# Peptides against a protein of PDB entry 7AE7: the designs that were tried, part 57

Target 1, 321 residues: chain A of PDB entry 7AE7
Amino acid sequence: KVYKDLREFLEVLEQEGQLIRVKEEVNPEPDIAAAGRAAANLGKNQPAVFFEKIKGYKYSVVTNVHGSWQNHALMLGLDKNTSTKDQFYELNRRWDKFPVPPNVVKREAAPCKENVIDKDINLFEILPLYRINEQDGGFYISKASVVTADPEYPDDFNKLNVGTYRIQVKDRDRVGIQALAMHDIAVQLEKAEAENKPLPIAITIGNNPLVTFMASTPVGYNQNEYEFVGALQDGVPMDIVKSDLYDHLYVPAGSEVVLEGHIIPRVRTVEGPFGEFPGSYSGARLQCEVKIDRITHRTNPIFENLYLGIPWTEIDYLMAL

## One batch from the design tools (peptide; made by RFdiffusion4, then SolubleMPNN)

Design b2_p13_7_s3 (from b2_p13_7, 6 letters changed)
Fold by OpenDDE base, seed 1:
Structure b2_p13_7_s3 (fold): chain B 321 residues (1-321), chain A 13 residues (1-13)
Amino acid sequence: as target 1 above (321 residues)
Amino acid sequence: SNAEKIEKFIKEK
């Protein structure tokens, strides 16, 4: 099975008993984090948790999507009871199919383009934001697939980077992003900042689970994560669409939310703390700042966010490969 | 709390 988007995957998770749907209205805090902890405590059968109604917000949240080996098997389109060994074998077999180029779809064919916000941007109206950990210095977007390109080679598709970064909401239309020197985004940002130019960025939320997986998996600077997604789909191309603001940035066609904007050159602002690991907060750091200039989103967008409670967490499953 | 209800519900699944 191949998934076009998060919704198709969530449907399969629900059918397979790997998603708990919460229909009652919940508080963003502490209920979402509490449910994540509860899910993590189920051992090997950790389900996703889908919250239909969140007090003070219009839209839904899903957590723990990648939070088990069963969910991981289903992500690969395998039987949920496929052994970890066989999952790894299949992953490696499919990896050898790289590259599988994505399909570029038209704007009108991309679900992520159903709605547009280009003025009076307020992230809180689109994303049911909450503190993941009690001591977090703010609201985090933790499962975004962030798209950037090489500003010297914007048309080189092999240098298009899709990565996962720690993103703190700073204002209605601003986020902080952690671009470490080891990340491809940092190389691209350095080039932009050398010329005092903004770096174009698309922050994509609620993707095909293999996009989220590949965005968390380090690849070479000249390797495109979308081409690995196609490989991991056993040779089925994924669908991408051109961003609205930038001709050289492509986003997953099925993304729930796309935040288009730019990294402000030579600006660093305080970000954090964030509870990356249980009982361990990464301190406040000076990080890059993104201005959000445009939002596109599906109707009734689902905010997919990470649960970081007790190991094994989603991050442990995403990094275990 | 809703959290406790959710936790209970999840544990019963």
Scores: peptide ipSAE 0.038, ipTM 0.715, DockQ to the pose 0.723
Fold by OpenDDE base, seed 3:
Structure b2_p13_7_s3 (fold): chain B 321 residues (1-321), chain A 13 residues (1-13)
Amino acid sequence: as target 1 above (321 residues)
Amino acid sequence: SNAEKIEKFIKEK
């Protein structure tokens, strides 16, 4: 099975008994993180947890989507009881199908374009934000697929980067992003900042689970993550759509939320701390700042966010293969 | 069930 979006995957997880739906209103803190921990601590068959109602917010949250080998098998469209060995074999077999170019769909065919916010941007109205860890210095978007391009080669689709980065919410229309030197985004940002230009960015949330998987998987600078998604879909192209603000940026057509904006050149602001490892908070550091200029989103957008804790948690499953 | 365990855990926190 191939999934067009997060919703199709969540439906399968629920059908397979790998999603728990919480219908009662929860507090953003500590309930979301507590439930994520409880799910992870089941030891096997760790389900996604979907919160329909979050106190003080309009929209839903889902966590622990990639939180088990069963969820990982289902992501690959395999039987949930497929062994880790057979999952690895199938992943490797499909990897060799690279490249599988994506389909570029029309704006009208892209679910991520159902709603537009281009003024009075407030991230808190769109995303049910919460602290992932008790000692976090703020609210994090931890499972976004961030789209950037090489400013020297904006039309080179092979240099389009889709990566996962640590993102702290800084204001209603601003986020901090950790662009480490080892990441492809840092190369692209360096080129933009050399000319004192903004770097165009699209921060996509709630994607096809293979997009999220590939965004967390290092690939070559001249390799497009979307072409790997098509490979991992056993040769079925994924659907992408042009961003609203930038002709050279393409986002997953089925994204729940797309934050379009720019990295402000040569600006660094305090970000963190964040609980990357239990008992080991990365200290506060100066990080890049993104201005959000436009939001597109599906009706009733689902905020997909990472659960992080003692291994094995969702992040460990995303990095295990 | 796993659902009941998670719901219980949420209610106890």
Scores: peptide ipSAE 0.143, ipTM 0.829, DockQ to the pose 0.128
Fold by OpenDDE base, seed 2:
Structure b2_p13_7_s3 (fold): chain B 321 residues (1-321), chain A 13 residues (1-13)
Amino acid sequence: as target 1 above (321 residues)
Amino acid sequence: SNAEKIEKFIKEK
């Protein structure tokens, strides 16, 4: 099976007994992180956890979507009991199909365009934000697929980067982003900052599970993650759409939320701490700042976020493949 | 069930 969006995947997870739906109202803290820990600590067949009602928020949260080998098998459209060996074999077989170019859909055909916010932007009205770890210095968006382009070659689709980065919410319309020197986004940002120009950015939340997988998988600077998604879909193209602010940035057509904006050139603000590993907090550092200029979102958007804790967690499964 | 274990864990925290 191929999935167009997160919702189609969550439906399959629920049908396969790999999603737990929490229908009672929860507190953002500590209940979301507590439920994520409980799911991870089941030892095998770790389910996704979907929270329908969150106190003080309008919308839902889902965690632990990639949190088991069963969920990874289902992501590949395989039987949930497919062995890890056979999953790796199938992944490698499909990888050789690269490149599979995406299908560019019209704006009116893209679910991520159902609603627009272009004034009075407040991230807290769209995302049910919570602290992932008790000692975190703020609220994090930990499972976004971040889209950027090479500012010298904005029309070179092979240089379009889709990556996963640590993102702290700083204000209603501001986020901090950790752009490490080894990441493709850092190369693109360096070029923009050399000219004192903003770097265009689209932060996409709640995607096709293979988009999230590929955004977390290192590829070459001249390789497009969307073309690998098509390969991992066994040759079926994924659907993308132009961003509203930038003709050269393409986002997944089925994204739950798209935050469009720019990295402010030569500005660094305090970010962190964040609990990347149990008992190890990365210290507070000066990181890049993004201004959010426009939001597009599906009606009743689902906030997909990582659970972080003792291995094996969702992040360990994403790094193991 | 797995659901009951998660619900119990939420209620105990």
Scores: peptide ipSAE 0.224, ipTM 0.868, DockQ to the pose 0.128
Fold by OpenDDE base, seed 4:
Order: C-alpha cells, then sequence, then structure tokens
Structure b2_p13_7_s3 (fold): chain B 321 residues (1-321), chain A 13 residues (1-13)
C-alpha cells in the first residue's frame, strides 16, 4: 500500500485498530499531551490519537501517528504485525531504489491548494496550537517537513532539503526555527545571510507518513528526500507541487497545511525552552525567525503534531530504522 | 478531567 497523504494513512490506521478517534471536545492543554503520553505508555500497539474537537479551535489534531512498530509497518505498506527485523530489511531493500523522482502535479490537482490565506494571517485560526509540555516556553510545531533550497543553486533539485526542525510559534504570522549547524537548512541559511537575503521556506504539516519519516532521516546534502520517499514507496513516485510563492520550492501535493514564507536574514529572537525529554529542557536560545507570507491548506486541515516524553516515543520510532 | 478520561479510554483499548 502507498499513501498519497496523511488522510489515507489515518484511514488505514483506523481500519487496523491503530487509531483512536476522540469525538468529545478536549482542552488543548493538558488533554492532547496527556493522551499522547497515555498512548506512548502502552508500550506496544501504540495508536495514533485523533482529536476531532478542540476547545477554542476549529480544526482537528492528530498525534502519535508514527508512535509504534505497528504504525511503522503500516507506513511501509506492510502488515501491521511485520517484525522490526523484516521492516528493517524491507526498508533497506527499498532504499537501494533511490533515486525515484517525484511527480510534479498541477496546482489544481494538489489538495494542499484547496484554500489560500494571503492576508491577515493568523496561525491560531489554522492550527490548534497547544503546549506539548507544561513548561514549554510556547506552542511548538514539532512534526513539520520544512522545505528549503540552496540559494546559490535554487534549480538544483538534488539540493532541495526537506527536514524536521523545532518550530516555536512567535506571533500570528511568525515562527522561530531551530536551524542547527548540523542541519542542511543551516548551510542554506548561511549562504542567504551572507548576502543579507531572506531564505525562502515552506513549512509543511500533515504529510504522507514517508515524507515525515524522510524529513526526520539524515541524508546527504545533494540528495533529495522526495526521491527517497519514492524509493520507500517501492518505486512509486510521490506527488509534489510548486509552492505558490517560489518556483524552486516543491511541497507534498497532499499536505494538510503549507506555511510559505521566508527566514528573516540576520534576525535572531529568543526561542524555547522546549521539553525534549522530561526534566530536560533545552535552554532558551537565539534562533532564526520565519515570516509567514502565505498559507495554503486542505479543507478542514488536520494538525499533525508530536508528543515528546520518556522513550520510547514517536521520535524514537522515526529514528529507529 | 478530559485528560483523565482520555488516558483511561486509551488504556482500555
Amino acid sequence: as target 1 above (321 residues)
Amino acid sequence: SNAEKIEKFIKEK
């Protein structure tokens, strides 16, 4: 099985008994984090948790999507009971199919383009934001696939980077992003900042689960994560579409939400703290700031976000193979 | 709380 988007994956998770649908209205805090923790603490068969109604918000949240070996098997289109060993072997077998170039679809064929917001941007109207941990310094987008390009080689598709970075909401139309020196985005940002230019960015939320997996998987600077997604789909290309603002940025066609904007050159603002582990907060740091200039989204967008807690959590499953 | 309800609900699945 290959998934076009998050929704097709969530449908399979639900069919396989690996998704809990919460229909009762919840408080964004502490209920979402509590449910994520409860799901993670099951130790096996950890389900995704889908919140249909969140107090004060219009749209839904899903968490713990990659939160188990069963969910990981299903992501690979395998039987949910496939052993970790067999998942590993299958992953490696498919990895050797790299590169599998994506299909570029037309704008009108991309579900992420169903709705556009180009004025009066307010992230809180689109994303049911909450603190993942009680002591977090703000609201985090923790499971986004962030698309950037090399500003010196914007047309080199091999240098298009899709990565997962810690993103703190700073304002209605601004987010802080943690671009560490070890990340490919930091190389691209350094080049942009050398010229005092903005770095174009697309922050994509709620993707095909293999996009999220590859965005969390280190690859070479000259390797495109979308071409690995096609490999991991056993040679089936994924669908991408041009961003609205930038001809050189491509986003997953099926993304629930796409935040298009730019990293503001040479601006640093306080980001954090964020609870990466219970009792371990990364201190407040000066980090980059993104201005959101345009949003595209599916109708009734699903905010996919991560729960972080004591291992094994969703991030551990994303990094385990 | 809803958190406690959800935790209970998840543990019962």
Scores: peptide ipSAE 0.071, ipTM 0.776, DockQ to the pose 0.759

Design b2_p13_7_s4 (from b2_p13_7, 6 letters changed)
Fold by OpenDDE base, seed 3:
Structure b2_p13_7_s4 (fold): chain B 321 residues (1-321), chain A 13 residues (1-13)
Amino acid sequence: as target 1 above (321 residues)
Amino acid sequence: SNAKKIEEFIKSV
């Protein structure tokens, strides 16, 4: 099975008994984190948790989507009881199919373009934001696939980067992003900042599960993550669409939410703390700041966010292979 | 608490 978007994957998880639906209204804190912890602590067959109603918000949340070996097998379109060994062999077999170029679809064919917000940007109206950990310094978007390009080679599709980075909400239309020197985004930002130019960015939320997997998997600077998604789909191309603000940035056609904007050159603001691992908070640091200029989203968008806890949690499954 | 009820619900499924 190949999935076009998050919704098709959530349907399969529910059919396979790997998704718990919470229909009652929940408090963002502490109920979402408590539910994620309970799901992760089942020890086996850890399900996704889908919250239909969040108090004070309009839209839904899903967590723990990649939170088990069963969910990982289903992501690969395998039987949920496929052994970790057989999943590893199948992943490696498909990896050798790289590159599989994506299909560029028209704007009218892309579900992520159903709705547009281009004025009075307010992230709290579109995302049910909450603190993941009790001691977090703010609200985090922890499972976004972030799209950037090389500002020297904007038309080189092989240098288009899709990565996962820690993102703290700073204001209604601003986020902090952790661009570490070891990440491809840091190389691209350094080039833009040398010329005192903004770096164009698209922050995509609620994707095809293989896009989220590849955005969390290190690849070469001249290798495109979308071409690996096609390889991991056993040679079936994924669908991408141009961003609205930038002709050189492409986003997954099925994304639930796309935040389009720019990294402000040579600006650094306080970000953190964040509980990346139990008992180890990364301290507050000066990090990059993104201005959000446009949002596109599906009707009734689902906010997919990471659950963090004692291993093995969702982050460990995303980094294990 | 509501959190405890949700934890118990998830453990029962």
Scores: peptide ipSAE 0.336, ipTM 0.895, DockQ to the pose 0.768
Fold by OpenDDE base, seed 5:
Structure b2_p13_7_s4 (fold): chain B 321 residues (1-321), chain A 13 residues (1-13)
Amino acid sequence: as target 1 above (321 residues)
Amino acid sequence: SNAKKIEEFIKSV
């Protein structure tokens, strides 16, 4: 089984008993985090949790999508009871199919382009933002696949980076991003900042689960994560679409929300704290600032966000490979 | 609390 988008994956999770649907209105805090903790504590069959109604917001939240080995098996299109060993074997077998180039679809064929916001941008109108942890210094977008390119080689598709980075919401149209020196985005940002130029960015939310997986998986600087997604789809290309603002940035065609903008050169603002692990808060630091210039989104967009409550978080499953 | 209700709901599934 191959998934075009998050919605097809959530449907399979629900059919397989790996998704809990909360139909009652919830408070963003503390109810989402409490539900995530409860789901993580169910033992081996840790389900995703889908919240249909969030008080004060228009749209839904899903969390813990990658929160179990069963969900990981289903992500690979395997039986949910596939052993970790067999999942690893199958992942390695598919990895050798790299590269599988993506299909570039027309704008009209991309669900992420159903709606456009290009003025009066307010992230709170599109994303039901909440504190993931009680002591977080703000609202985080923790499961975004962030697309950037090499500013010296913008047309080199092999240098197109799709990564996962810690993103704090700073204002209606501003986010802080943690670009550590070891990340490919930091290399690209350094090149842009050397020339005092903005770095183009697309922050994509609610993707095909293999996009989220590959964005969290380190690859070579000259390797495109989308070509690995095609490999992990057993040779089926994924669908990408050109960003609206940048000819050299491509986003997953099925993304629930795409935040297009730029990293402001040589600007650093206070970001954090964030509870990355139980009892471990990364301190507040000066981090990069992104201006959001355009949003595209699916009708009734689903905000996929990471669960980070109790050990065996989604990160542990995303990084355990 | 609503949080406890949700926790109990999730545990019941």
Scores: peptide ipSAE 0.319, ipTM 0.889, DockQ to the pose 0.755
Fold by OpenDDE base, seed 2:
Parts: structure tokens; C-alpha cells; sequence
Structure b2_p13_7_s4 (fold): chain B 321 residues (1-321), chain A 13 residues (1-13)
């Protein structure tokens, strides 16, 4: 089975008994994190947790989407009881199908384009933001697939990067992003900052689970993550759409929320702390700042966010590959 | 707390 978006995957997780739906209104803190910890502590078959109603917000949250080997098997369109060995065998078999180029769909065919916000941007109106860890220095977007291009080669599709980065919300229309020197985004940012130019960016939230998986998997600088998504879909292309602000940036057609903007050149602001691992907080650091200039989103967008807590967490499953 | 009720609910599923 291949998934067009997060919603099709959540439907399968629910059908397979791998999603818990919380229908009662929850407090963003501490209820979301408490529920995530409870789900992770179930032992085998850790489910996703979907929160329908969040106090003070209009929209839903889902967490722990990649939080088990069963969810990982289902992501690959396999039986949920497929052994870890057979999942790795199938992953490797499909990896050899690279490249599988994506389909570029029309704007009117892309669910991520259903709604537009181009003025008075407020991230708190679109995303049910909460502190993931009790000691976090703010609200984080921890499971976004971030799209950037090489500013020297903007039309080279092989240099289009889709990565996962730590993103702290700074203001209504500003986020901090951790672009480490080992990440492809840091190479692209260095080129833009050398010329004192903004780096175009699209921060995509709530994707096809294989997009989120590939955005968390290191690939070569001249390899496009979308072409690996098609390979991992056993040769079925994924659907992408052109961004609204930039002709050279393409986003997943099914994204729940797309934040379009730019990294401000040569600006660094305080970011963190963030609890990346249980009992380990990365200290406050100076990080890049993104201005959000446009939002596109699906009607009733789902905020997919990472569960962080006691091992095994989603990050442990994403890194175990 | 509501958090404890949610934890108990999740453990009961």
C-alpha cells in the first residue's frame, strides 16, 4: 500500500489498532506529553496518539506516528507483524530502485493549497503549540520536512534538500532553526550568507510518513529525498507541488501545513534549551532565524509532532535504520 | 489530574 498523505496513513494505523484517539478536550500541557509517555510505555505495539480537541486551539495534534516497528511496517505498506529483519530486507530492496522521480501536480490538485494566509501571520492560530519537554525553552516543531535549494544551482532538482531540523517558535511569524554544519541546509545557507542574501525555505508539517522518514535519513548532497520516497513506495512516484513564493521549491502535495519564508542572512538569535534525549538538554545556542511570509494549509490541519521521552521513542526508530 | 486520567485511559486500551 502507498499513502498520498498523513491522513491515509492515520486511517490505516487506526484500522490496524495502532492509533489511540483521544476525543476529550486536553490541556496542551501537560496532557499531550503525559499521553505520549503512556503510549510509549505500553511496551510492544506502541500506537500513535491523536488528540481531537486541544484547549485554546482549533486544530488537532498527532504524536508517536513512527513510534513502533508495527507503525514502521505499515509505513512500508507491509503487514504490521512483519519482522524487523524482513522490514530491513524490503527497505534495502526498494532503496535500489532510486531514483523514482516525483509527479508535479497542479496547484488546484494539491490539498496543501486549500487555504492561504499571506497577512497577519500567527503560527499559534494554525498549530496547537506546546512544550514537548518540561524544561524546553519554548515551543518546538520537531517533525517538519524542511525544503531548501542550492542558491548557486536553484534549478538543479538533485540539490533540492528535504531535511528534518530542530525548529523553535520565536514569535507569531518567526522560528529559529538549527542548521548544523553536517546538514545539507548548512551548505546552502553558507552560500546565501556569503552574498548576504536570504535563503528561501518551505517548512512542511504533517506529511506522507515516507517523506518524514527520508527527511530524517541522511542522503548525498546531489540526491533528492523525493526520489528515494518513490523508491521506498516500490516505484510509485510521490506527488509534489510548486511552492507559492518560490518557483524552485517543491513541497509534498498532501502536507497539512506549509510555512513558506526565508532564513534571514547573518542573523543569529538565542534558541533552546531542548530535551533531545531523556535527561540530556542541549544548552541555549545562537541559531538561524526564519521569517514566515506565507502559510498554506489543508482544512482542519493536523499538527504532527515528535514524541520525546523514555526509549524507545520515534527518534530511536527513525535512527535505528 | 486530567493527565493521569488520560494515562489510565491509554493503559486500558
Amino acid sequence: as target 1 above (321 residues)
Amino acid sequence: SNAKKIEEFIKSV
Scores: peptide ipSAE 0.287, ipTM 0.879, DockQ to the pose 0.769
Fold by OpenDDE base, seed 1:
Structure b2_p13_7_s4 (fold): chain B 321 residues (1-321), chain A 13 residues (1-13)
Amino acid sequence: as target 1 above (321 residues)
Amino acid sequence: SNAKKIEEFIKSV
């Protein structure tokens, strides 16, 4: 089984008994984090948790999508009871199919383009934002697949980077992003900042689960994560679409939300603290600031966000490979 | 709390 988007995967998770649907209205705090903790305590069969209604918000949240070996097997289109060993063998077998180039679809064929916001941008109207941890310095977007390119080689598709970074909401139209020196985005930003130019960025939320997986998996600077997604789909290309603002940035066609904007050159603002691990907060640091200039989104977008709080969180499953 | 009800619900599934 190959998934075009998050929705097709959530449908399979629900059919397989790997998704809990909360139909009652919840408070964004503390109910989402409490539910995540409860799901993580169910043992090896940790389900995703889908919240249909969140007080003060229009749209839904899903957490713990990658939170179990069963969900990981299903992500690979395998039987949910496939052993960890057999999942690794299948992943390695598929990895050897790299590169599998993506399909570039037309704007009209991309679900992420159903709605556009280009004025009076307010992230709180689109994303049901909440504190993941009680001591977090703000609201975080923790499962975004962030798309950037090399500003010296904008037409080199192999240098298109899709990564996962810590993103704090700073204002209605601004986010802080943690670009560490070891990340490909930091190399690209350095080149842009040398010229005092903005770095174009697309922050994509609610993707095909293999996109989220590959965005969390380190690859070479000259390797495109979308071409690995096609490999992990056993040779089936994924669908991408051109961003609205930038000719050189491509986003997953099925993304629930796409935040298009730019990293402001040579600006650093306070970001954090964030609870990266249970009881461990990374301190406040000066980090990059992104201005959001355009949003595209699916109708009734689902905010996929990371569950954190107990060992063997989604991060542990995303990094265990 | 609503959180506790949700936790109990999730544990019951």
Scores: peptide ipSAE 0.240, ipTM 0.862, DockQ to the pose 0.754

Design b2_p13_8_s1 (from b2_p13_8, 5 letters changed)
Fold by OpenDDE base, seed 4:
Structure b2_p13_8_s1 (fold): chain B 321 residues (1-321), chain A 13 residues (1-13)
Amino acid sequence: as target 1 above (321 residues)
Amino acid sequence: SKNDELLARSNAN
């Protein structure tokens, strides 16, 4: 089975008993994290947790989407009871199908374009933001697939990068992004900043689970993550759509939320701390700042965010294959 | 266009 979007995957997770739906109103803090921990305590078969109602917010949150081997099997369109060995085998078999170019769909066919916010941007109106860890320095978007391009080669699709980066909400229309030197985004940012130019960016939230997986999987600088998604879909292309602001950026057609904007050149602001691992916080550092210039989103967008808790994080599963 | 390139790649595979 191939998924067009997060919603199709969540439906399958629910059908397979790998999603818990929390229907009662929860407080964003500490209830989301607490419920995530409670779900993690259910054993190795950790379900996703879908929060339908969050106090003070209009929209829903889902966490722990990739938080088990069962969820990983389902992500690959396999039986949920597929062994880790067989999942690994299948992943590797499909990996060899790279590249599988994506389909570029029309704007009107892309669910991520259902709604547009181009003025009075307020991230808090679109995303039910919460502290993932109690001592986090702010609200984090931790499971976004961030799309950037090489500013020197904007039309080179092979250099289009889809990565996962730590993103702290800084203001209604601003986020901090951790672009480490080891990340492809840092190379692209360096080129932009050398010219004192903004780096165009699209921060995509709530994607096809294979997009999220590939965004968290290191690939070569000249390899496109979307072409791996198609490979991991056993040769079925994924659907992408042109961003609204930039002709050279393409986003998953099914994204729940797309934050389009730019990294402000040569600006650094305090970001962190963030509890990346249980019991450890990365220190506060000066990091890049993104101005959000436009939001597109599905109707009733689902905010997908990482679950971080003991003993296993979603990152552990995302990196284990 | 990038779309043309993507289409060209898709047709080459």
Scores: peptide ipSAE 0.018, ipTM 0.540, DockQ to the pose 0.013
Fold by OpenDDE base, seed 3:
Structure b2_p13_8_s1 (fold): chain B 321 residues (1-321), chain A 13 residues (1-13)
Amino acid sequence: as target 1 above (321 residues)
Amino acid sequence: SKNDELLARSNAN
């Protein structure tokens, strides 16, 4: 089974009993984090948690999408009871199918293009933002697939990077991003900053679960994560669409929200603290800042965010394979 | 960072 978008995956999770739908209105804090912790305490078969109504917001949140081995099996289109060992073997078998080039779809065919915001950008109107941890210095977007390219080789699709980075909301139209030296985005940013140029960026939220998986999986600088998604789909290409602002950036066609903008060159602002691990906070650091210039989104966009708080978080499952 | 540890573990394999 192959999923075009997050919604198709959530439907399967719900059908398989791996998604809890919270229909009552919740407070963004502390209820989302508390419910995530409660779901994690349900044992090994941790479901995704879908919050339909969040006080003060218009749209929904889903968390813990990758938060169990059952969810991971379903992501691969396997039986939910497939052993971790068999999941690993299947993942490796499919990995050898790389590269599987994506399909480029027309703008009109891409669900992520249903709505456009290019004026009076306010992230709080589109994303139900909340503190993941009680002592977080702000709101974080923790499960975005961030698309950037090499400024020297913008048309080289093999150098198109799709990665996961810690993103703090800084203002209505600004986010801080942690681009570490070991990340491909840092190489690309260094090239842009050397010329004092903005780095084009698309921050994509609520994707095909294999996109999110590959964005969290390091690959070679000259390897495209979308071509691995096609491999992990057992040879079925994924659908991508050109970004609105940049001809050289492609985003998943089914993304719930796409934040298009640029990393401001040579600007560093305070980011953090963030509760990266239970009971531990990373100190505040100077990080890059992104200006959001355009948003495209699906109607009634779902904000997918990472569950953090107990050992064996979603990240632990994403890394264990 | 958690991502650093993740990447360090991924690069160590």
Scores: peptide ipSAE 0.007, ipTM 0.408, DockQ to the pose 0.024; fails the geometry check
Fold by OpenDDE base, seed 1:
Structure b2_p13_8_s1 (fold): chain B 321 residues (1-321), chain A 13 residues (1-13)
Amino acid sequence: as target 1 above (321 residues)
Amino acid sequence: SKNDELLARSNAN
């Protein structure tokens, strides 16, 4: 089984009993985090949790999408009861199929292009933002697949980077992003900042689960994560589409939300604290700032966000494979 | 370039 988008995967999770749907209106805080913790207490078969209605917001949230070995088996299109060992063997077998180039679809064929916001941008209108942890210094987007390119080689598709970074919402149209020196995005940002130029960026939310998986998996600087997604789909290409603002950036065609913008050169603002692990907060630091210039989104977009309530967290599963 | 090939495919579909 191959998934075009998050929605196809959520349908399978629900069919397999790996998704809990909360139909009643919830408060963003503390109900989302509380329900996530309650789901984690269900044992090893931790389901995704889908919140249909959130007070003060128009759209839905889903958490814990990658939060179990059953969900990882289903992500690979395997039986949900496939052992961790057999999942690993299958992952390795498929990894050898790299590279599998993606299909580039037309704008009109891409679900992520159904709606456009190009003025009066307000992230709070499109994303049901909440504090993941009680002591977080703000709202975080924690499962975004962030697309950037090498400013020196913008037309080299092999240098297109899709990564996962800590993103704090700073304002209606501003986010802080943690770009550490070990990340490929930091290499690209350094090149842009050397010339005092903005770095083009697309922050994609609610993707094909293998995109999210590969965005959290380190690959070589000259390797494209989308070509690994095709390998992990057992040779079936994934669908990508050109970003609206940048000819050299490609996003997953099925993304729920795409935040297009730029990293402001040579600007650093306070970001954090964030509870990366239960009972552990990373301190506040000066981080890069992104201006959001355009949003594209599916009708009734689903905000996929990370569950961090109690171990095992989604991060533990995403990093364990 | 690989981008040119991808762009050509995008225009052909």
Scores: peptide ipSAE 0.019, ipTM 0.598, DockQ to the pose 0.014
Fold by OpenDDE base, seed 2:
Structure b2_p13_8_s1 (fold): chain B 321 residues (1-321), chain A 13 residues (1-13)
Amino acid sequence: as target 1 above (321 residues)
Amino acid sequence: SKNDELLARSNAN
């Protein structure tokens, strides 16, 4: 089975008993994090947790989407009881199908384009933001697939990068992003900053689970993550659409929310701390700042965010590969 | 906890 978007995957998780639906209104803090920890304590078959109603917010949150081997098997379109060994075998078999180029769909065919916000941007109106960990220095977007291009070669599709980065919400239309030197985004940012130019960026939230998986998987600088998604879909192309602000940036057609903007050149602001692992916090550091200039989103967008709790955490499954 | 009750109710439905 291939998934077009997060919603199709969540439907399968629910059908397979791998999603808990919380229908009662919860407080964003501490209830989301606490319910995530409670779900993690259910043992090896950790379900996703879907919060339908969050006090003070309009939209829903889902966590722990990748938080088990069962969820990982289902992501690959396999039986949920497929052994880890057989999952690895299938991943390796499909990996050899790279590259599988994506389909570029028209704007009117892309669910991520259903709604547009281009004035008076307020991230808190679109995303039910909360502290993931008790000691976090702010609200984080931790499962975004961030799209950037090489500013020297903007039309080179092989240099289009889709990565996962730590993103702290700084203001209504500002986020901090951790671009480490080992990340492809850092190479692209260095080129932009050398000329004192903004780096175009699209921060995509709530994607096809294989997009999120590949965005967290290191690949070569000249390899496109979307072409690996097609390979991992056993040769079925994924659907992408052109961003609204930039002709050279393409986003997943099915994204729940797309934050389009730019990294402000040569600006660094305080970001953190963030609890990346249980009992360990990455301290506060000066990080890049993104201005959000446009939002596109699906009607009733789902905010997918990382579950960080007692091991095994969702990040452990994303990194175990 | 209230969250344990929410989880238990969600699993019961």
Scores: peptide ipSAE 0.000, ipTM 0.288, DockQ to the pose 0.028

